# Designs tried in a protein design run: peptides against a protein of PDB entry 8YR4. Part 104

Target 1, 309 residues: chain A of PDB entry 8YR4
Amino acid sequence: PRGSPALQLVVLICLGLMGLERALNVLVPIFYRNIVNLLTEKAPWNSLAWTVTSYVFLKFLQGGGTGSTGFVSNLRTFLWIRVQQFTSRRVELLIFSHLHELSLRWHLGRRTGEVLRIADRGTSSVTGLLSYLVFNVIPTLADIIIGIIYFSMFFNAWFGLIVFLCMSLYLTLTIVVTEWRTKFRRAMNTQENATRARAVDSLLNFETVKYYNAESYEVERYREAIIKYQGLEWKSSASLVLLNQTQNLVIGLGLLAGSLLCAYFVTEQKLQVGDYVLFGTYIIQLYMPLNWFGTYYRMIQTNFIDMEN

## One batch from the design tools (peptide; made by RFdiffusion4, then SolubleMPNN)

Design b2_p17_6_s3 (from b2_p17_6, 16 letters changed)
Fold by OpenDDE base, seed 5:
Structure b2_p17_6_s3 (fold): chain B 309 residues (1-309), chain A 17 residues (1-17)
Amino acid sequence: as target 1 above (309 residues)
Amino acid sequence: SRMQRLLEEFEKELNSE
């Protein structure tokens, strides 16, 4: 925000809080590991109690590893409200000014509601996309990189490789399957628009339909259009389930491979029991933002497809 | 939301003319 130094400071604070979230994502699993190791070693109560208290405090700041419910994330979200409102207002005013310049052509074209709808959808899509990229995509990529580095340095290089391969495969399959799904979604949207147009035409011509006693015919024609739409909707929904299941399978295989390797190294006394728990906790923590990534990427693609039509 | 309300108002005005 170029015009307000106060809002620029808020943006910098939000970026600092995002950095703190990344640090918490590393520290929380480490403290949890330490608790498990101290319990295994039957360590003195004072050391255990201090470590548990510290862990719970860090976990409160983190919010369970989702990055959405923690105190730091909530504070970031709260501070960002003003930045979002400023950005939204600026875009709304730019669109309104542009619509005023186009007003004569726009009124003559009867596309009035359509252009405003495109403008509102476009604005919401752009602001949503920007917020999503900054607050979900970039942090998730950072957490993956930090994870690979951490596991490569403090564990065997094989763990870093497993995380790298798992996350790379997950992202690649998410993109490829989502692009494949876009075809079904476009077909669904086209059929929805055609069904809606028929319904509107039938309702506008209700006097003619009533005159010819064709109400039953128009209802049956609308029913057939709905059935055709639902067939396309089913393909879209089924393809979504397939995406989610594929994602779950990739993460499951990565978790299995890494967990077996951890267990093996624990049996050989190369790793401690806490290290096994750390790996599992960290992988699950990486999975949660990635699952949201799949949801938002779909939402973004939807909004882009809906703007092309 | 506000633009959508403005649109709904504009669509109402356009349908009232």
Scores: peptide ipSAE 0.009, ipTM 0.384, DockQ to the pose 0.043
Fold by OpenDDE base, seed 4:
Structure b2_p17_6_s3 (fold): chain B 309 residues (1-309), chain A 17 residues (1-17)
Amino acid sequence: as target 1 above (309 residues)
Amino acid sequence: SRMQRLLEEFEKELNSE
């Protein structure tokens, strides 16, 4: 943010906290591995208690890999509120100023209240989208890269390859299926707007509808419009379930391949039992933010389509 | 707005049939 050194410092602190989250995402599985190894070795209680306490503390800071529930993420989100508000207000004022520069003919032809509502939805949507991309997508991509490097260096090149192929396939299928879903969502939103317009027109003409006793006819037309909307909503929702299931299958196959390979290396005494747990925990930890990505990409597309109409 | 409340009431009436 230009002009506020305090907000610039907050942005730098938030970037530092984001870096700390990346470190926690590597450390938490390592400490969990160490607990399993210490339990297997029947290590002294003092070493075990220290490692467990350290793990629980790191897990509290991390927030279970969902990002949003950890102390560090909550602190980042809290500090970011002021930066988001500054950015939102700046975008709203720019749009408002631009709307005032538009021709009188544009203001006469469009109900100013609807345009303001579209502008407010658009600004909130874009700001939310940018914040989501910066705080969830970029960090998740960083965690994937860190994971590939970590597994390639400390396990074997084959583990890095499995994670790379799994995550590349996951991302590719996510994009492709999401682009396919965009068609169903556009159709749904267009029908929602048409249904709302009919309801508003019927309500604005309520005196005429009442005069002709056409209330039952308008209700039936609205019901037909709702049924048509629900048919499109079902396609949109079913396409999301298909996306989530496809993502789950890709992660499941990656987890299976990597877990079998890890189990094989443990049987050959090249890896410890804790390393098996580390791999499984790390893959599941990568999955959680990616699953949220499917949900928020869903919000993003709604917001973009609502701006096009 | 008054119109949003009317829409919500109208949607409630439509869902009660």
Scores: peptide ipSAE 0.010, ipTM 0.521, DockQ to the pose 0.041
Fold by OpenDDE base, seed 3:
Formats: structure tokens, C-alpha cells, sequence
Structure b2_p17_6_s3 (fold): chain B 309 residues (1-309), chain A 17 residues (1-17)
């Protein structure tokens, strides 16, 4: 936002809060580890109570394992409302100005409501996509990199390698399976639009349908179109379940390999029992944003397909 | 529902005629 120094400061504060969320994502598992170690060592109540209180406070700042419901995330979202409104308004005014330049050709085309709907969908899609990329994709990639560095430095290079291979395979399979799913979703959307257009045309021509007593015939044609759509919807939904199961399998294999390696190092007295709990907690914490990534990559694809139609 | 979206689109087309 080049025109407002106040909005630039809000963007810098939001970036600082994003950095704080990354620090909390490392600190929360560390404090949880420390609680487990203090419980195992039968440490004095005062040290345990202080560590538990500090952990609960950090967990409140982080929120649920996704961070999306945490105090820091809520504060970031609240501050970002003004930046989003400014960006949305600027895009809307640019589209409106461009529509006014096209207005002579557009008024001749009789589709005023359709172009406004395309413009509104386009604006919402672009603004939502940009906000999602900045607040979910970039932070998730940063958390993966921080995780690899943390495990490589504080555990062993083998843990960093397991996280790297697991996350690289997860991202690669997510992209490949999602590109494969895009074909089914495009076919589904094309059939949805064709089914809708037939239903609307039949309803607009209701006098002609009534004149020919063709109501039963139009209902049967609509039923056949719905069955054809549901066959494509099933393929789209089944491909989503396959994506989620493939993702769960990759994370499960990474969790298994790393948990076995942690257990082995605890038996060799190189790691403490709390370090085993830290690894499991941290891997699950990395997985939660990635699961949301699969949901929003679907939203991105929907928005792109809805802009192509 | 899918039926509600169809009705909303039909109402939009009826209001555009």
C-alpha cells in the first residue's frame, strides 16, 4: 500500500506478529518437553508449576494447533482487516473504471448483471487468494524450514532429513494429485453449468412447456443431467478422499520413522523422554497447516476455474 | 442447497429481463 504510511506500519506489525507465531510454534513444544522431563525427574513443585503456567500462557498466545484461533493470530487478522479493505476497494475501483471504459460495448451486449457477477467473483477471488498466500502458504513453508533447522541442530541430522523427506514428498504428492483432481473439477463445473442452463431455460420457457404438456419430459431430462453431474461430483469427492489419505499416509510414515528413532536415542540416553513427546507434538503441529493448505488449494482452483467460465 | 442456488440464479435472470 504505497499511498498510506499508516497501512505500511500495520503491514510491518502483521509481519512482526507472523514472526512471533513462528517463535511460538518452536517454544510451545519445547516447554511441553520440559514439563514431561520435570515430571519424569520428580522436580520440585515450584519449578514444575512455573513451567506449566508459562506453557499454558504460550499455548493461549499460539491458540489451537493450527494457530488460527490463537490470540496472536486473532490480533493479526484484526489488524489486517484495514489492509484487506483498502486492497479490495482499490481492485473494485479499477474493475469499475475499466467497465466504464467498456460500457459502450457492454450496454450493447445486454449482460450487465453477468459482467458485474464476473467482476465481483474475480475481485473476491483475487483478494482471497492473495491473503491466503501471504498468511497461510508462506508461514507454512517458513515453519517447515524452521522445523528442519531445529531438528538438525538440537536432535540429529537424521531427524532433519526425515522431516525434509516427509514434507517434500507431502508437497509433491499434494501438487500432483491436486493437478489430477483439477480435471475432474473442471468437468464437474462444466456439467453443473450445463445442468443449470437447461433448468433455467426450461423454467423461463414454462408457458411453452405447459402448452406442449412436456413437464414430465423436462423433469426427466433434468434428472438425467443431475445423475450425470453426480457421477462427476463423486469422482471429484473420491479424488479428495484419496488426496487426504495419501497425505495422512506420508505424515504417518514420517511420524513412525522419527518416533522409532527418538525411542532408540532415548534408550541410548542421548535424548530424554520429553524429546520423544516434543517430536510427536511438533510433527502434528506442522501437519495441521498443511491440511488446511489442501483445503485452500481447492478454493484457489475453484476460483481459477470460476474465472475461466 | 443446490436448489437454492438455482432459484437465486432464476430470480436474477427474471430480474434482468
Amino acid sequence: as target 1 above (309 residues)
Amino acid sequence: SRMQRLLEEFEKELNSE
Scores: peptide ipSAE 0.030, ipTM 0.525, DockQ to the pose 0.039
Fold by OpenDDE base, seed 2:
Structure b2_p17_6_s3 (fold): chain B 309 residues (1-309), chain A 17 residues (1-17)
Amino acid sequence: as target 1 above (309 residues)
Amino acid sequence: SRMQRLLEEFEKELNSE
């Protein structure tokens, strides 16, 4: 943000914390591997206890797999609140200033409250999207690249290829299926608006409906509109389940292929038992941000479609 | 939001004129 050196420093600290999260995402699986190897080798208690303590501390910093957010992520989120508030306020003031420059005739012809609700939804959606892209999408892509490099250098090149193919297929199918779902969601929203408009019109004209004793006719017409809406809602919801299942299958197949290959190399004494555990742990760790990505990408598309209507 | 309340007040004033 231009104009506050304090907020610029906070942004730099947040970027540094993001770099630390990337390092933790590599170190946590490595330390977990080392614990499994030390347990397998029946290593002395002092070495094992130090490695376990270090792992637990790193896992506390990382979070994710424990059902809690990590300390580093919480600290980043806390520091970012002020940056987000500054950005939101700046955008809100720019929109407000621009609205005051608009002619009185434009304000009289459009419900000022509706335009400002659109502006408030727009600012919240844009700020949320930007924060999500910077703090979730870019870091997740970085973690995938780091993962491919790590597996290609320290494992056989086949592991790097499996991770690359799995993640590329996951991302591609997520985009393609989500674009396909957008059509069903647009149709659902259009039918919802049409159903709502009919209900409002029927309610505004209640005196006329009562005069003609047409209440049963209006109820049946509304029922037909609801059934049509529910048919579109079902398609939207079913398409969501299909997306989630497709994502689950891609990750499952990648995990299966990599786990079988890892098990084979362990039997050939080329890898240790800890390396099998590392692979599984690392793939699951990559999946969690990607699953969140699929959820938020859907939420973004929702908000954009809801702004188009 | 605070802005939404300000707008609801402004819409009330505009509809009272």
Scores: peptide ipSAE 0.009, ipTM 0.401, DockQ to the pose 0.034

Design b2_p17_6_s4 (from b2_p17_6, 15 letters changed)
Fold by OpenDDE base, seed 4:
Structure b2_p17_6_s4 (fold): chain B 309 residues (1-309), chain A 17 residues (1-17)
Amino acid sequence: as target 1 above (309 residues)
Amino acid sequence: SEMEQRLKEFEEELASE
């Protein structure tokens, strides 16, 4: 943000907190590994209690598997509110200024309420997309890279390869299937708007419809439009389930391959039992933000589709 | 809007048949 040193400092603090979240994402599985190893070794209670307490504290800072409910994430989100408001207001003013620069002919051809709705959707979409990229996409990609490096250095290169292939396939399939789903969502939204427009037209002409006793005809026409909408909604929803199942399958296969390999290395005494638990915990921890990635990517696409209409 | 309320009433009427 140009012109406010206070907001620049807040951005730097938020970036620092994002770095801390990345460190926590590595440390939490490591401490969990250490607990499992200490339990396996029947270590003294004092060492175990300290490690468990430290783990719980780190887990409180990290939050749940999504990280979105963690203390660090909440603090970052809280501090970012002012930066988001500044950015939103700047985008709104730029759009508003641009609308005023548009020809009178463009304004006369559009209803003022429709122009405002497009502007509000546009600002919300851009601000949402930027916030999503900064707080979910970039951190998740960083966690994947950190994970690949960590597993390649502290385990075997094969683990880093499995994580790389799994996450690359997951991201690729997420994009491809989501682009495929966008067609169904566009068709659904177009039919929803057409159904709403028919209902509005029927209600605006209610006196004429009543005069001709055409109420039953308009109801049946609306019913047909709803059935057509529901057929498109089903395709959209079914395509979402297919996306989620495809994502789950990719993660499941990656978890299976890596867990079997980890178990094998534990049997060869090259890794400890805690390292098996670390791998599983870390993969599941990477999955949770990626699942949100699919959700927000869907929201972004929705907002873009809603701007085209 | 008054029109959105009428639309909702109409959707409720259609759902009751």
Scores: peptide ipSAE 0.011, ipTM 0.410, DockQ to the pose 0.036
Fold by OpenDDE base, seed 2:
Structure b2_p17_6_s4 (fold): chain B 309 residues (1-309), chain A 17 residues (1-17)
Amino acid sequence: as target 1 above (309 residues)
Amino acid sequence: SEMEQRLKEFEEELASE
């Protein structure tokens, strides 16, 4: 972004965070391998516990293997909001200014085919969301139940309890924080509609605007409306990052508790090294669909609110 | 409105370039 050194610094920080995500993608598997080796060698508990804690911390930074919900990715997404808003605002102002310049041609070009495209996007989105709910949410809930039963029967009741508490807390916080976010999204959508209505009114009255040479004034009013919209958009986007980070924290705590307990039982020769690998793999497998569930549940609620407006 | 749709489509076209 030319003209804001602060935004340039944010871009550089975001690029640095992307580099850190790549480093984490290498380090996390290395630390996981080191845990398996230390368990196989029957290493002292202190060394094992430190390596497990370090792994879980790195996994918390990385997130669900893709980094999409990791702390580093969430921090990048959070910082990038201002860069995105600057870019969007610049594009929107260029469009609006150009539409005022080309206003006569734009008004003459009015064709009916555009209404159909928006209706088709709405229906396609709802159908895709319903299919996702049926084919991903229900299986994920089944996988959680199967996981709780499996860990309770084959490991120890404590593992089943950790999985149960972790997944229950994850789902509960996902719902509660999503409901809390809905107010920010509704406020954003209301301001978006008001900003659009103002732009439409200005463009409908383009002859009057041109007659008074008021194009610069209308562009500035539109800029102010965009700034107000972007203040609400920032709250919506920041609340999304907060949700993702809360989810990441819950999974990280569950992974920490279960991994430490599993490692301890391996040191006590009650479990095998393979059981540690199984637990870690299974928790990650449960996390991935749940992360998508949280994303799609949010998308569904977005689309429902967007259809109500 | 038809014009809100066009503004949105124009915003979407320019966001896709």
Scores: peptide ipSAE 0.008, ipTM 0.389, DockQ to the pose 0.044; fails the geometry check
Fold by OpenDDE base, seed 1:
Structure b2_p17_6_s4 (fold): chain B 309 residues (1-309), chain A 17 residues (1-17)
Amino acid sequence: as target 1 above (309 residues)
Amino acid sequence: SEMEQRLKEFEEELASE
C-alpha cells in the first residue's frame, strides 16, 4: 500500500508471519517424529515431557486439523483486516469515480444502486480472492517445494519424487477439471439470471397476466425454466463431486505409495517408526491447504463469471 | 465443507446488504 508507512509495516509483519508458518509446517512433523522415537526407545521422562510440551506449543502456533486455525494464522488474518479494508476502499472509490465519469444516461437508470452493489460485491470478492491467493495459494506452493526439498535431503530421493509427482498431478488435475467445470457453472448462472428475469417480468406485468387469465401459462413457463436450471445445477454439482473424488484419489495413491515405502524402510532398519508417522502427517498437512485452494479457485471463477454477467 | 457453508453465509450476508 503506497502512502501509509503503518500499513507497509503491517504487510512486512504479515510476510514475516507467513515465513514463521512455513517453519512451523516443517518443525511440527519433526517434533512429532521425535516423540514417537523417544517413546519407542523408552527414553527418560524429562526428555519426553520437554519434547511433548514443545510439540504442543508449536502445534498451537501452527493450528491445523478440521476447523482449527492456528494462533499465527489468526494473528496474520487480524493484522491483514486493515490492509484489506484499505485496498477494498481504494478499489471502490476508483470504480465510483469511474461511474461518475460515465455518461448521464447511466445515472438516469434507477439501477445505480444495483450496479454499486454489483461493483461492491465484485470489489469485495476480488479483494478477498487476491488476499486468499496471496495468503493461501502462494504459501501452499512454498510448503510443497519445502516438503520436496526436505524429503529429498533427509529421506531417500524416492520420497521427494513421490511428493513431487503426487502434488504436481494434484495441481494439474485441479486446474484442468476446474476449467472444465467453469463451462457448467457459466451455463447454470446464465440460466438462473434468465429464469429470474422472466419471473420479474411476469410479476411486473401481473395485471396483464390477470386480464388474459394467463396465470397457468406463466407458471408453466417458469416451471420449464426451473427444470432447465436444475439440469444445469446437477451438472455443476456432479462435476464438483468428480473433482473432489479425483483429488482424493490422487492424494490417497500418493499416501499409499509413500506409506508403503516408509514401512519397508522401517522394516529394513533404515528409518525409525517416527519417520513413518512424519511422512503420513506431512502429506495430510499439505493436502489441507490444497483442498481449500480448489474451493477458492471455484469461488474466483464464480465471482468472475458473476461479474461478466 | 465448513468453508462452503461460510461461503454461503458470506454470499447470503452479501445478498442481505
Scores: peptide ipSAE 0.015, ipTM 0.485, DockQ to the pose 0.098; fails the geometry check
Fold by OpenDDE base, seed 3:
Structure b2_p17_6_s4 (fold): chain B 309 residues (1-309), chain A 17 residues (1-17)
Amino acid sequence: as target 1 above (309 residues)
Amino acid sequence: SEMEQRLKEFEEELASE
């Protein structure tokens, strides 16, 4: 962004964090290989526990699957909010200024029927996302139950308990934090509608605005309304980063507890090295659909609140 | 509102250029 050295620094930090994510994508598999080798060599518990703890810490920084939910990714997303808001506000002000330069014929020429079509597309998108959620939620809940049963029967009751506690805590915190976020999202959408309604009223009165040469005044009023909106948008987006980080923390703690316990049982020859790989893979597989669920649930809540207003 | 949607569509058109 030209003109703000602070935002340029934030962009450079975000690029640095993207480089760190790439380094983590290489380091995490290396540490995982090292754990498998140490388990195969029957290495001392202290060396194994340190390597497992280091792996889980790196995995917490990376996140699950695509790395989109790791601490580094969440930090990048959090820092990027201000850069996005600066860019959005600049685009919105350029558009609003351009619309005031346009003729009355442009405002009158766009048909009422396009509005109805966008509302219908919104409704169809929500219905499609709800169907997608139902088709992903039910299988994911089934996979969790199957996982608890599997780990309880074939490993130890302690593994089933860790999976149960981890997934129950994950789901509970996801619901609670999402309900908390809904307040910020409703406030954001109400202010968005009020900001747009003000822009529309100014554009409907564009002849009067041009007659009085008040274009700069209306642009400044719109800028103030956008700044107020962006204050609420930041709370909504920051609360999302908090949700993702809370989810990542719960999965990280479950992965830590289960991986340490599995490594311990492998050292006691009660489990095989393959069982350690299985546990880590299975926890990550359970996490991936739940993370997508949190993303789609957010999109649905956006669309529902957008339809209520 | 109809005009809010027109503003949003115009924002999307200008963001696609």
Scores: peptide ipSAE 0.007, ipTM 0.362, DockQ to the pose 0.043

Design b2_p17_7_s1 (from b2_p17_7, 8 letters changed)
Fold by OpenDDE base, seed 3:
Structure b2_p17_7_s1 (fold): chain B 309 residues (1-309), chain A 17 residues (1-17)
Amino acid sequence: as target 1 above (309 residues)
Amino acid sequence: REVLEKLYNSVPSLSED
């Protein structure tokens, strides 16, 4: 934001908080490992109590991932409200000024309520796209890269390779299946709009329908439209289950391969029991934001299409 | 839908400015 040094400072603080979240995503599993190792070694209570207290504090800062907002993510979201409001107002004013520069002929051909709805969709699409990209997509990709580097350096190159292959396959299948699903969702939305339009048209012509005693005929046509909609909805929902199951299988295979390898290295005394727990907890932490990645990708695509219209 | 809208609205927007 070129116009306000205060907003630029808030953006820099938010980027710093995002970096802190990435550090917490590495530290929380490490401290959990250390607790398991201290419990296994029957370490003195004072060392254990300090490590547990530190872990709980770090877990409070991190939260439980995308579903549970940690203190750092809440603070970031709070500080970002002012930046979002500034960006939204700037986009709204640009769209509004552009609408006023458009010819009278363009305004006479469109209903004012439709023009405002297009402007609101445009503003929400731009602001939403930027938000999803920076606060969900980029951080998730960064966490994956950090995870690959961490496992490659502190465990073995084989762990880094397993995480790399698992996450690459997961992302690729998520994109491909999401693009395939987008066809079913578009067909569903088109049929929903057609079904709604038919219901509205029947209700607007209610007097004519009553005059001809055509109520039963309109109800039957509406039922047929609902059945056709539900057939498309089922395909959309079934394709979502297929996506989720495919994602679960890929993560399950990665977790199996890595857990077996970790268990083997623990039996050879190359790793500690806590390192097995670290691997499992870290993979689950990477999986939590990835479960929403297909939704974010689809929302990004929808927002791009809504900006082009 | 509502959970996704809450997730969407909870995502702060980065301005490229």
Scores: peptide ipSAE 0.007, ipTM 0.449, DockQ to the pose 0.027; fails the geometry check
Fold by OpenDDE base, seed 1:
Structure b2_p17_7_s1 (fold): chain B 309 residues (1-309), chain A 17 residues (1-17)
Amino acid sequence: as target 1 above (309 residues)
Amino acid sequence: REVLEKLYNSVPSLSED
């Protein structure tokens, strides 16, 4: 944000909070490992209680589950509202200024309500894209890299290799299948718009349709358009299930390979029982944001195509 | 120019509410 030092400071604080989230993603599994090891060793209650309390506090800061509802993430989201509003307003004013520079012929051919809805969609698209890139895509890639480094340094290099291969395969398949799926989604959206436009046109011309007793004909044409839409919708939905299942299989194979290797090293007394729990917990933490990666990639691809044009 | 036109054309006509 050029011109507002206060908003620049808020951006720096948000970046600092993002760094803290990355640190928490490493620390939370470590503390959970330490609890399991202390329980296994039958350690004194005071040491166990301190470690459990520290873990719960870190877990409160991190959050977890389908949406990072942790305190740090919520604080970041709250602080970012002002930056988002500034960015939104700037994009909206740029779009509005550009609309005023367009020819009278362009304006006469279009309804003002349509123009405003485009400006709103454009603004929402840009601000949404930026938010998803900064707060979901980049952090997820950072967590993967940090994970590879962590497992390579503190575990055997084989664990780092398993995570690297699993995540690389996951990302590659997610991209390839999402690009393939985007064709079906575009076809679906185009047919949806065409079906809707036909229904509106028929209803606007209802007097003419009544005059010619053509109601049954218009209903049948609409039915055919719906059937065609549903055929495309099914392909889109089925392709999503295929993507999700492919992702689940890749993560499942990575989890299996790594868990078996970890279990083996625990049996050889090279690792502790807590290290097995660490690995499983860390892989699950990486998996949660990755499920959305295909949605983000598709949104990015759509919004970039909408921004290059 | 084209971005704004494609953004414009991507709006379904029914938002005259």
Scores: peptide ipSAE 0.000, ipTM 0.312, DockQ to the pose 0.034; fails the geometry check
Fold by OpenDDE base, seed 5:
Structure b2_p17_7_s1 (fold): chain B 309 residues (1-309), chain A 17 residues (1-17)
Amino acid sequence: as target 1 above (309 residues)
Amino acid sequence: REVLEKLYNSVPSLSED
């Protein structure tokens, strides 16, 4: 971003974090291989526990195989909000200024296309929500239940309890934090609608704005409305990053507890090395779709509130 | 054109209220 050294530094930090994500994508498989080798060689518990703890820490930084919900990715997303807002605001103001340079005939022809696109987004949102419920939410809940049953029957009741507590805490925190976030989203949407109304009113009165040479004044009023919107958007987006990081932490703690317990039972020859691999792979597979669960739950709540009004 | 479509696309549809 030209003109803000602070935002340029944030861009460089975000690029550095993207490089760190690439390093983690190489290191995580290496540490995983090392655990499998140490388990096969029947290495001392202290060396094994340190390698497992280091692996889980690296996996927490990377995220549950998605990379998009790890600590490093969440930190990158959080820092990028201000850069995105700066870029968005600059583009919006350039477009709005250019719209005030266009002919009245062009403005009259666009109203129909705007109304159609509002309608298309409404229908697409409902259809997308139903598809996400049926194809992602329900299967993920089924996989969690199947996992609890499987680990309770074939491993030990302690593994089933860890998965149950981890997933129950994950779902509860997802609901509670999503309800808290809904307040920020509503405030954002209200301010966005108000910002849009101002833009529409300014464009409807294009001839009057041209008559008074008031284009600069209307652009500044629109800029102030965008700044107010972006203050609310930041709270909404930052609260989403907080949700994703909370989810990552809960899964990280479940992965730590279960991985240490698996490693211990392998050292005691009660489980095989393959069982450790199975547990870690299964928890990661559960985590991948669950990261989107908060987004789906938010879409459900929004569409339900929108249907009750 | 695409940037205008993105602007109108970044405006929430009244269908999210």
Scores: peptide ipSAE 0.005, ipTM 0.342, DockQ to the pose 0.092
Fold by OpenDDE base, seed 2:
Structure b2_p17_7_s1 (fold): chain B 309 residues (1-309), chain A 17 residues (1-17)
Amino acid sequence: as target 1 above (309 residues)
Amino acid sequence: REVLEKLYNSVPSLSED
């Protein structure tokens, strides 16, 4: 962004964080391999516990393999909000000012029906996505239940309990934080509609604006409305990052507790190295759908809020 | 008016992905 050194610094930090995500994508598998090797070699518990803890910490930074729910990704997304808002505002103001510079003939030639068709495509896409999400929510919940039962029966009641508590806490926090976010989203949508109505009214009254040479005044008034909208958008987006980070923390704690317990039982020769690999793989497989569930639940709630308006 | 408002509302803000 030209003209704001602070935003340029934020862009550089975000690029640095993207580089860190790439490093984590290499390091996490390496540390996981090292755990398997240390378990195979019957390494001392202290070395194993340190390596497991380090792995879980790196996995917490990385997130669910895609990085989308990791601490580093969440921090990047959080920092990027201001850059996105600056860019969006610049584009919107440039379009709006250009529309006010266009000829009366262009404004009179506007077909309301072409605008409508773009809307209907957007809404149809959202409805299709909603249906896809609903059909994935039920299987995801089933997979979680099956996973809890599997771990309770095949490993130890303690593993089943850890998974149950982790999943229950994850789902509960997902719902509670999403309900809390709904307030910010409704406020954002209301202000978006108000900002849009103002822009539409200014453009519909183009002749009057031109007659009074009020283009600069209308652009500044639109800028103020965008700034007010972006203040609410920031709260919505920041609350999303908070949700993702809360989910990542719950996953990280569950993975830490279960991985340490599994590693301990392998050192005590109660479990095999293969059981540790199985546990880690299966937990990751359960967490992937859960991350999507949180996203899906958010999107479902969003679409419901957007349909209520 | 309402149609333009509905349209602008139906463009999913890229902020949610």
Scores: peptide ipSAE 0.007, ipTM 0.356, DockQ to the pose 0.073; fails the geometry check

